# Designs tried in a protein design run: peptides against a protein of PDB entry 6TME. Part 49

Target 1, 324 residues: chain A of PDB entry 6TME
Amino acid sequence: NRLKRAYIALQAWKKAFYSDPFNTAANWVGPDVCSYKGVFCAPALDDPSVLVVAGIDLNHADIAGYLPPELGLLTDVALFHVNSNRFCGVIPKSLSKLTLMYEFDVSNNRFVGPFPTVALSWPSLKFLDIRYNDFEGKLPPEIFDKDLDAIFLNNNRFESTIPETIGKSTASVVTFAHNKFSGCIPKTIGQMKNLNEIVFIGNNLSGCLPNEIGSLNNVTVFDASSNGFVGSLPSTLSGLANVEQMDFSYNKFTGFVTDNICKLPKLSNFTFSYNFFNGEAQSCVPGSSQEKQFDDTSNCLQNRPNQKSAKECLPVVSRPVDCS
Target 2, 324 residues: chain A of PDB entry 6TME as posed
Amino acid sequence: NRLKRAYIALQAWKKAFYSDPFNTAANWVGPDVCSYKGVFCAPALDDPSVLVVAGIDLNHADIFGYLPPELGLLTDVALFHVNSNRFCGVIPKSLSKLTLMYEFDVSNNRFVGPFPTVALSWPSLKFLDIRYNDFEGKLPPEIFDKDLDAIFLNNNRFESTIPETIGKSTASVVTFAHNKFSGCIPKTIGQMKNLNEIVFIGNNLSGCLPNEIGSLNNVTVFDASSNGFVGSLPSTLSGLANVEQMDFSYNKFTGFVTDNICKLPKLSNFTFSYNFFNGEAQSCVPGSSQEKQFDDTSNCLQNRPNQKSAKECLPVVSRPVDCS

## One batch from the design tools (peptide; made by RFdiffusion4, then SolubleMPNN)

Design b1_p11_4_s1 (from b1_p11_4, 3 letters changed)
Fold by OpenDDE base, seed 3:
Structure b1_p11_4_s1 (fold): chain B 324 residues (1-324), chain A 11 residues (1-11)
Amino acid sequence: as target 1 above (324 residues)
Amino acid sequence: SLEEWVQSLKS
């Protein structure tokens, strides 16, 4: 009877398709749902003698439509991959019935509305990708209470501050890029014990970088470019023993870029262009190393090419923000 | 486990 429920759900979904350019759902006919293109069955987790719909993969199908509430009948689905389609509307709350949800990828669609809080109801969720949509509003702080391996939020319309609960996240990859997040990066960021990659690109974040960033020993990618950060770079950044890619470009940073940062042992690329830095260590100078690439363009550095004019620099450099 | 089950599904 579990497959019967799946049949009802899948037929309802087919009816919710406005366009199926590749005729992906052309074979979605009859009770044998396990033969449906993009539908994957497996022996049920709770009863191996029962065959259930365990996964959906409609990636890159360019399907236009919406997710009907009947999808809540797919109670055995653990993998839901529907990226690179043209699905619109909201994520149905009825998906809360999918208690086995493990990987949820709805990226690169046309979903709207607030953060899909139904994702918070899935106790075993490990992968959440909602990037490249039109989700808006506040990010629920509870998202970081989840034991997620990856959180992809980039290219949406999220606003407000980044929740302080970020420190509770066990995710290795978190992307905030290209949203409308504002405020400071929470000091609790240093508590992210498994973090490898974090991206803040293209938000309205401001204030000083918290010193606690230096506690992110496992981080390999740290990108805070295209924001409104001010002050000096924290000296504690010298603690980023594994950072390979670091980008602070297009901010309002001031002060001196220190030797301790530029000599980070795993640092491959360090971009701090388009700021108001008034000095840099020799180790930070582009071309100073064959193993490291630096970009110091458009700062307030003396005796360096492609810097800001004195007129542009003076008002900012003369009034440095004290982050202490 | 769920993880093992999912992994089996991917294979």
Scores: peptide ipSAE 0.580, ipTM 0.959, DockQ to the pose 0.884
Fold by OpenDDE base, seed 1:
Structure b1_p11_4_s1 (fold): chain B 324 residues (1-324), chain A 11 residues (1-11)
Amino acid sequence: as target 1 above (324 residues)
Amino acid sequence: SLEEWVQSLKS
């Protein structure tokens, strides 16, 4: 019965293909769905005597089409990987029936519409990759209530602020890059206990960086480049004991870049170029260390090459933003 | 567990 439902679902999906350049679905004929290319069967979790469709992997198939609602019949699917295709439309709400969903990767497609809230209905979801699509609108706060290992949201059309619930996330990797997020980074960010990598690059974020960033003891990558952040770098950044890659470039930061930041023990690359910093410690100077790479280009630093003109600097530096 | 089951699928 489960395989019969799977057959209906998969045949409906095949019909929803507009183009299959590699003929991936060429063998999607007949009731033996477990022989279908990209379809993986296993003994059911609840009954090992029953064979079910447990996974879909159509990665890199360049398939054009959409996801029909009949995919909701694939109730035993825990792995859904359709990366790097040309699927369009919305994620069907019928996928809420896939209660075993563990890894959901629809990245690098042509999906549109709001955040696929159906992903929030999956109780056991650990991996969510929706990057490189055309998803838009607000990010649901509930996404960070999920026990996800990774959250990939980059290269979409998401807008509005980052939810305060971000602090509840247990994810090790979170990407916001190349969206339209605005507002401040929530102070609750410091509560992300398992965070290793976070990327904010290429948004419309603004305001001061919260001091609570310094509480991210496990973070190895922190990229806040290409935003509208203002003020000085928080002194609490000295607490980033494990940061290796840090990028604050292409913002509106001011003030002094301190030794406490540049001497972070695991810091490998620190880019703070294209800001309005008016001073830096000697330890921050490019070439000062063989183990660390710095970029201080296009700031308001004295006696450094490739800096902004006094005309560009004076209006900003003379009006420092107080983040206290 | 679900995790173990999923891991078995990847093998």
Scores: peptide ipSAE 0.581, ipTM 0.960, DockQ to the pose 0.878
Fold by OpenDDE base, seed 2:
Order: sequence, then structure tokens, then C-alpha cells
Structure b1_p11_4_s1 (fold): chain B 324 residues (1-324), chain A 11 residues (1-11)
Amino acid sequence: as target 1 above (324 residues)
Amino acid sequence: SLEEWVQSLKS
């Protein structure tokens, strides 16, 4: 009975294909769905005597089409990997019936519409990859209430502020890059206890960096480049004991880059170029260390090459933002 | 567990 439902779902999906360049679904014929290319069966979790469709892997198939509502009949699917295709439309709400969903990867497709809230209905979801699509609107705060290991949101059309619930996330990797997020980074960010990598690249974020960033003891990668951040770097950044890659380039930061930041014990690459910093410690100077790479290009530093003109610097440096 | 079941699928 479960395989019959799967057959109905998979045949409906095949009909929803506009193009299958590699003939991936060519063998999707007949009731033996477990023989279908990209379909994986296993003994059911609740009854080992019953064979069910447990996973879909159509990665890199370049299939054009959409996801029909009948996919909701695949109730035993825990792995859904369909990245690097040309699927369009929205993620069907009927997928809420897939209560075993564990890994959901629809990255590098042509999906549109708001955040797929159906992903929030899956109680056991651990991996969510929706990057490189055209999802838009607000990010639902509830995403960070889920026990996700990784959250990939980059290269979409998300807008509005980053939810304050971010501090509740247990994810080791979170990407916000190349969206339209605005506002400040929430102070609750410091509560992310398992965070290793966080990327904010290429958004419209602004304001001062919260001091609470310094509480991210396990962070190895922190990239806030290409935003509208202002003020000085928080002194609490000296607490980033495990940071290896740090990028604050292409912002509007001012003030002095301190020894405490540049001497972080595991720091290998620190880029703070294309800002309005008016001073740096000797330890921050490019070439000062063989073990660390620095970039101080296009700031307001004295006696350094490739800096902004006085005309560009004066209006900003003379009006420092107080983040206190 | 679900995690163990999923891991078995990847094997």
C-alpha cells in the first residue's frame, strides 16, 4: 500500500517534468518504484517487514519542472535531495505529511515565493538547504527554534531583519549571504552555543556590531563583509579564541583596529579593507606576521598604501558613530 | 532511531 502511494506520487512527478536532459526518469515505469533511478527504498522505520521509499536523490539531474502536490504521498521519505536542477514554482504544502523528513536539499533550483514554511512542520529536520533560489520575504523566526545542524539560506531574495530567535539556534553553520536582510545583527547572536561558521556577506545589514559576538567561542569563520555596518569594532572580539577567518571588508566601520583583535591566537586571515578605520595596531599591518594575513586596503590609515583620500575620509571620520 | 535509520540509508 505504501509503495502504491509512492508510485502515484512518482508518476505525478514524472508528468510534472518539462525537461529531463539525462533521461533520469526514463526507467520510471511500472509499479516497482524501488528500481527507479534516484529512488531509494528501505525497510520502514515503524515496521521492518514493510519496504518503503525512504529517500530521493536527483542531484545534478538538470531536470526542469515543478513539485506536484502528490509528492505528499511519499510519507516515508527522510532524505530529499534534488539540488542542481531547474525545478520551479513553490514547495508544496502537502510535504507536511513527510513527518520523517531529516535532510531537505532543494538548493540551486528556481523555486520562488515566501520561505517554505512546510519545512517548519517537520519535527525531526536536521539539515535544510534552500540556497541559490528565488525565495523572498521575511525569514520566519521559528526556523531557529528547530534543532538544525546547518541552515543554508544564501543567494535568495530574503528581506527584513534577522530574527532575534537566532540565539536559540544550535546550528554549527548558518549562511545569510547574498540576500536583502536589513537592520542590526541581534544581540542574541552571542547565545549560539554550537556555532562554527556564520556568513552575512552581501546584505543590507547596518548599525553597530553587537558586543555579544565576542561570546562566540567556537566560531572559526565570521564574515560580515559587504554590508552597512558602522562604528568601531567591539573590544569583545578579543574573545573569539578559535576564529581563523574574519572579514569585515566593505562596510563603514571607523575607529582603531586593536592588537587584541589582530593577535587572536588562531587568526589566519583578517580582512578589514574598504572601511573608514583611522588607525591600526602594528600587529594588524599586512606583512607584520608570517602566520597571519591582513588586508587594510582602502581605509583612512596614515602612512599606509592604497588608502582613501582625505576628501573621502574626513566626512566620515569626523563624525564617529558612538555604539555605546 | 531516525538518525540511525537515515545513516543506514547513506551507507
Scores: peptide ipSAE 0.593, ipTM 0.961, DockQ to the pose 0.831
Fold by OpenDDE base, seed 4:
Structure b1_p11_4_s1 (fold): chain B 324 residues (1-324), chain A 11 residues (1-11)
Amino acid sequence: as target 1 above (324 residues)
Amino acid sequence: SLEEWVQSLKS
């Protein structure tokens, strides 16, 4: 019965293909769905004597089409990997029936519409990759209530603010890059106890960086480049004991880049170029260390090469934003 | 567990 449902679903999906350049679905014929290319069967979790469709892997198939609602019949699927295709439309709500969903990767497609809230219905979801699509609108706060290991949201059209619930996330990797997020980074960010990598690149984020960033003891990559952040770097950044890659470039930061930041013990690369910093510690100077790389280009630093003109600096440096 | 089941699927 389960395989029959899977057959119905997969045949409906095949019909929803507009183009299959590699003929991936050419063998999707007949009731033996377990022989279908990209379809993986396993003994059912609830009954090992029953064979079920447990996974889909159509990565890099360049398939054009959409996801039909009949995919909701694939109730035993725990792995759904269809990245690097040309699927369009929305993620079907019928996928809520896939209660075993563990890894969902629809990255690098042409999906549109709001955040696929169906992902919130999956109780055991650990991996969510929806990057490189055209998802739009607000990010639902509930996404961070999920016990996800990784959340990839980059290269979409998400708007509005980052939810304050971000602090509840247990994810080790979170990407917001190349969206349309605005507002401040929530102060609750410091509560992300398992965070290793977070990327905010290329949004419309603004305001001061919250001091609570310094509480991210496990973070190895922190990239907030290409935004509209203002004020000084928080002194609490000295708490980033494990940070290796840090990028604050292409913002509107002002003030002094301190020793306590540049001397972070695991710091390998620190880029703070294209801001309005008016001073830096000697330890922050490019070339001052063999084990660390710094970029101080296009700031308002004295006696450094490739800095902004006085005309560009004066209006900003003379009106520093107070983040206190 | 689901995790173990998924892991077995990946192998």
Scores: peptide ipSAE 0.588, ipTM 0.960, DockQ to the pose 0.883

Design b1_p11_4_s2 (from b1_p11_4, 3 letters changed)
Fold by OpenDDE base, seed 4:
Structure b1_p11_4_s2 (fold): chain B 324 residues (1-324), chain A 11 residues (1-11)
Amino acid sequence: as target 1 above (324 residues)
Amino acid sequence: SLEEWVESLKS
């Protein structure tokens, strides 16, 4: 019965293909769905005597098409990997029936519409990759209530603010890069106890960086480049004991880049170029360390090469934003 | 567990 449902689903999906350049679905014929290319069967979790479709892997197949609602019949699928295709439309709500969903990768496709809220219905989801699509609108706060290991949202059309619920996330990797997020980074960010990598690149984020960033003791990568952040760097950044890569470039930061940041013990690369910093500690100067790389280009620093003109600096530096 | 089941599928 389960394989029959899978057959119906997979045949409906094949019919939803507009183009299959590599003939990936050429062998998707007949009831033996476990022989289908990109379809993986396993003994069912609830009954090892029953064979079920447990995974789909169509990565890099360049398939054009859409996801039909009949995919909801694949109730035993825990792995759904269809990245690097040309699938369009929306993620079907019928996928809520896939209660074993563990890894969902639809990255590098042409999906549109709001955040696929069906992902919130999966109780055991650990991996969510929806990057490089055209998803739009608000990010639902509930995404961070999920016990996800990784959340990849980058290169979409998400708008509005980052939810305050971000602090509830147990994810080690979160990417917001190249969206249309606006507003401030929530102060709750410091509560992300398992965070290793967070990327905010290329959004419309603004305001001061919250002091609570310094509580991210496990973070190795922190990239907030290409936004509209203002004010000074928080002194609490000295708490980033494990940060290796840090990027604050292409913002509107002002003030002094301090020793306590540039001397972070694991810091290997610190880029703070294209801001309005008016001073830096000697430890922040490019070439001051063999173990660390710094970039101070295009700031308002005195006696440093490749800085902004006084005309560009004066209006900003003379009106520093108070983040207190 | 589901995790173990998924890991077995990947192998």
Scores: peptide ipSAE 0.582, ipTM 0.959, DockQ to the pose 0.883
Fold by OpenDDE base, seed 1:
Structure b1_p11_4_s2 (fold): chain B 324 residues (1-324), chain A 11 residues (1-11)
Amino acid sequence: as target 1 above (324 residues)
Amino acid sequence: SLEEWVESLKS
């Protein structure tokens, strides 16, 4: 019965293909769905005597098409990997029936519409990759209530603010890059106890960086580049004991870049170029360390090469933003 | 567990 449902689903999906350049679905004929290319069967979790479709992997198949509602019949699927195709439309709400969903990767497709809220219905979801699509609108706050290991949202059309619930996330990797997020980074960010990598690059984020960033003891990558952040770097950044890659470039930061930041013990690359910093510690100077790479280009630093003109600096530096 | 089951699928 389960395989019969899977057959219906997979045949409906085949019909929803507009183009299959590699003939991936060429063998999608007949009731033996477990022989289908990209379809993986296993003994059911609830009944080992029953064979079920447990996974789909159509990664890099360049398939054009859409996801039909009949995919909701694949109720035993825990792995859904359709990365790097040309699927379009929306993620079907019928996928809420896939209660075993564990890894969902629809990245690098042509999906549109709001955040696929069906992903929030999956109780056991650990991996969510929806990057490189055309998803738009607000990010649901509930996404960070999920016990996800990784959240990839980058290269979409998401707007609005980052939810305050971000602090509840247990994810090790979170990407917001190349969206249209606005507002401040929530102060609750410091509560992300398992965070290793967070990327904000290329958004419309603004305001002061919250002091609570310094509480991210496990973070190895922190990229806030290409935004509208203002004020000084928080002194609490000295608490980033494990940060290796840090990028604050292409913002509107001011003030002094301190020794406490540049001497972070695991810091490998620190880019703070294209801001309005008016001073830096000697430890921040490019070439000051053999173990660390710095970029201070296009700031308001004295006696440094490739800085902004006094005309560009004076209006900003003379009006420092107080983040206190 | 579900995790173990999923990992077995990847092998």
Scores: peptide ipSAE 0.581, ipTM 0.959, DockQ to the pose 0.922
Fold by OpenDDE base, seed 5:
Structure b1_p11_4_s2 (fold): chain B 324 residues (1-324), chain A 11 residues (1-11)
Amino acid sequence: as target 1 above (324 residues)
Amino acid sequence: SLEEWVESLKS
């Protein structure tokens, strides 16, 4: 009895609520789980004659609590959306039994522990959102073996290098922002065939940008701001034919910002402020275009406003990192 | 398919 199992799971979950400000679970009484607020039933995928709990949507419920192991009894759930709550603890490994998991959104909660490896067990997962939590440790390389459309990892406590398997990802959107990722961006990044948006903001990434970034023909947003990147911008960035938003601000880049980058055909915003660039093409100058917005603030540019002092620039500019 | 099934849930 699939609904009976669901009842057990949902009642266990209700008991795991510490606070339910909107009384979302107030009607979670009795065996008719399909009437529960935020619980969605449908004819089972394997047997249309059987009604099952197929989805959970508790988004924006501000519920405080944890996810009990009994949630593993919700074996027919394909949609699990608990965005913007105050759930804490770890993601139960018992969720491995939810083999139909398609969209998993636990973003904006208080989850802790390592990356929820149970997500890797879901064969059909397409959407993974774990942003705005307290997940920590290394990112499993296997995450990029999943056929995910989107991977949201930002605003956590992940601490590792970015796996080289990133090139295997078919995701259109990947966010790493506001973690503790370190090391270089893998050269395999150029193999991401469907990438539209990638965000590295506010990590501890370092080294030179790989030339292979220029192979990301479909990327519209590339943000690598607030890291420790060094060297010159790769000349291969001229290959970003569809980039609209590009941000390299708050790094340690040096060299010359070239015309071929600033004249990218779809470029709308290019921010390269707070670096150590010592030159820029005329096409990169803020105000040079009506269609493009540039920010060259706080570099080592001559005859430009709001630049670093010679005292600050000379030690860095005179010792450029060779990325070749 | 699972995708179609999920889409039906969202409807």
Scores: peptide ipSAE 0.578, ipTM 0.959, DockQ to the pose 0.833
Fold by OpenDDE base, seed 3:
Structure b1_p11_4_s2 (fold): chain B 324 residues (1-324), chain A 11 residues (1-11)
Amino acid sequence: as target 1 above (324 residues)
Amino acid sequence: SLEEWVESLKS
């Protein structure tokens, strides 16, 4: 009877398709749902003698439509991959019945509304990709209480501050890029024990960088570019023993870029262009290393090419923000 | 486990 429920769900979904350019659902006919293109069956986790719909993969199908509430009948689905489609509307709350949800990828669609809080109801969720949509409003702080391996939020319409609960995240990859997040990066960021990559690009974040960033020993990618950060770079950034890619460009940073940052042992690329830095160590100078690439363009550096004018620099450099 | 089950599904 589990496959019967799946049939009802999948037929309801087919009816919710406005366009199927590749005729992906052309074979979605009859009770044999396991033969449906993009539908994957497996022996049930709770009863190996029962065949169930365990996964959906409609990636890159360019399907226009919406997710009907009947999808909540797919109670055995652990993999839901529908990226690169034209699905619109909201994520149905009925998906809360999918208690085995493990990987949820709805990226590159046209979903709207608030953060899909139904994702918070899935106890075993490990992968959440909602990037490249039109989700809006506040990010629920509870998202970081989940044992997620990856959290992709980039290219949405999320607003407000980044929750302080970020420090509770066990994710290795977190992307905030290209949203409308504001405020400071929480000091609790240093508690992200498994973090490898974090991206803040293109938000309205401001204030000083927290010193606690230096506690992110496993981080390989740290990108805070295209924000409104101010003050000096924290000296504690010398603790980023594994950072390979670091980008602070297009901010309002001031002060001196120190030797201890530019000499980070794994640093490959360090971009701090388009700020108001008034000095840099010799180790930070572009071309000073064959193993490291630096960009110091459009700062307030003396005796460097492509810097801001004195007129642009003086008002900012003369009034440095004290982050202490 | 769920993880093993999912991995089996991917294979």
Scores: peptide ipSAE 0.565, ipTM 0.957, DockQ to the pose 0.884

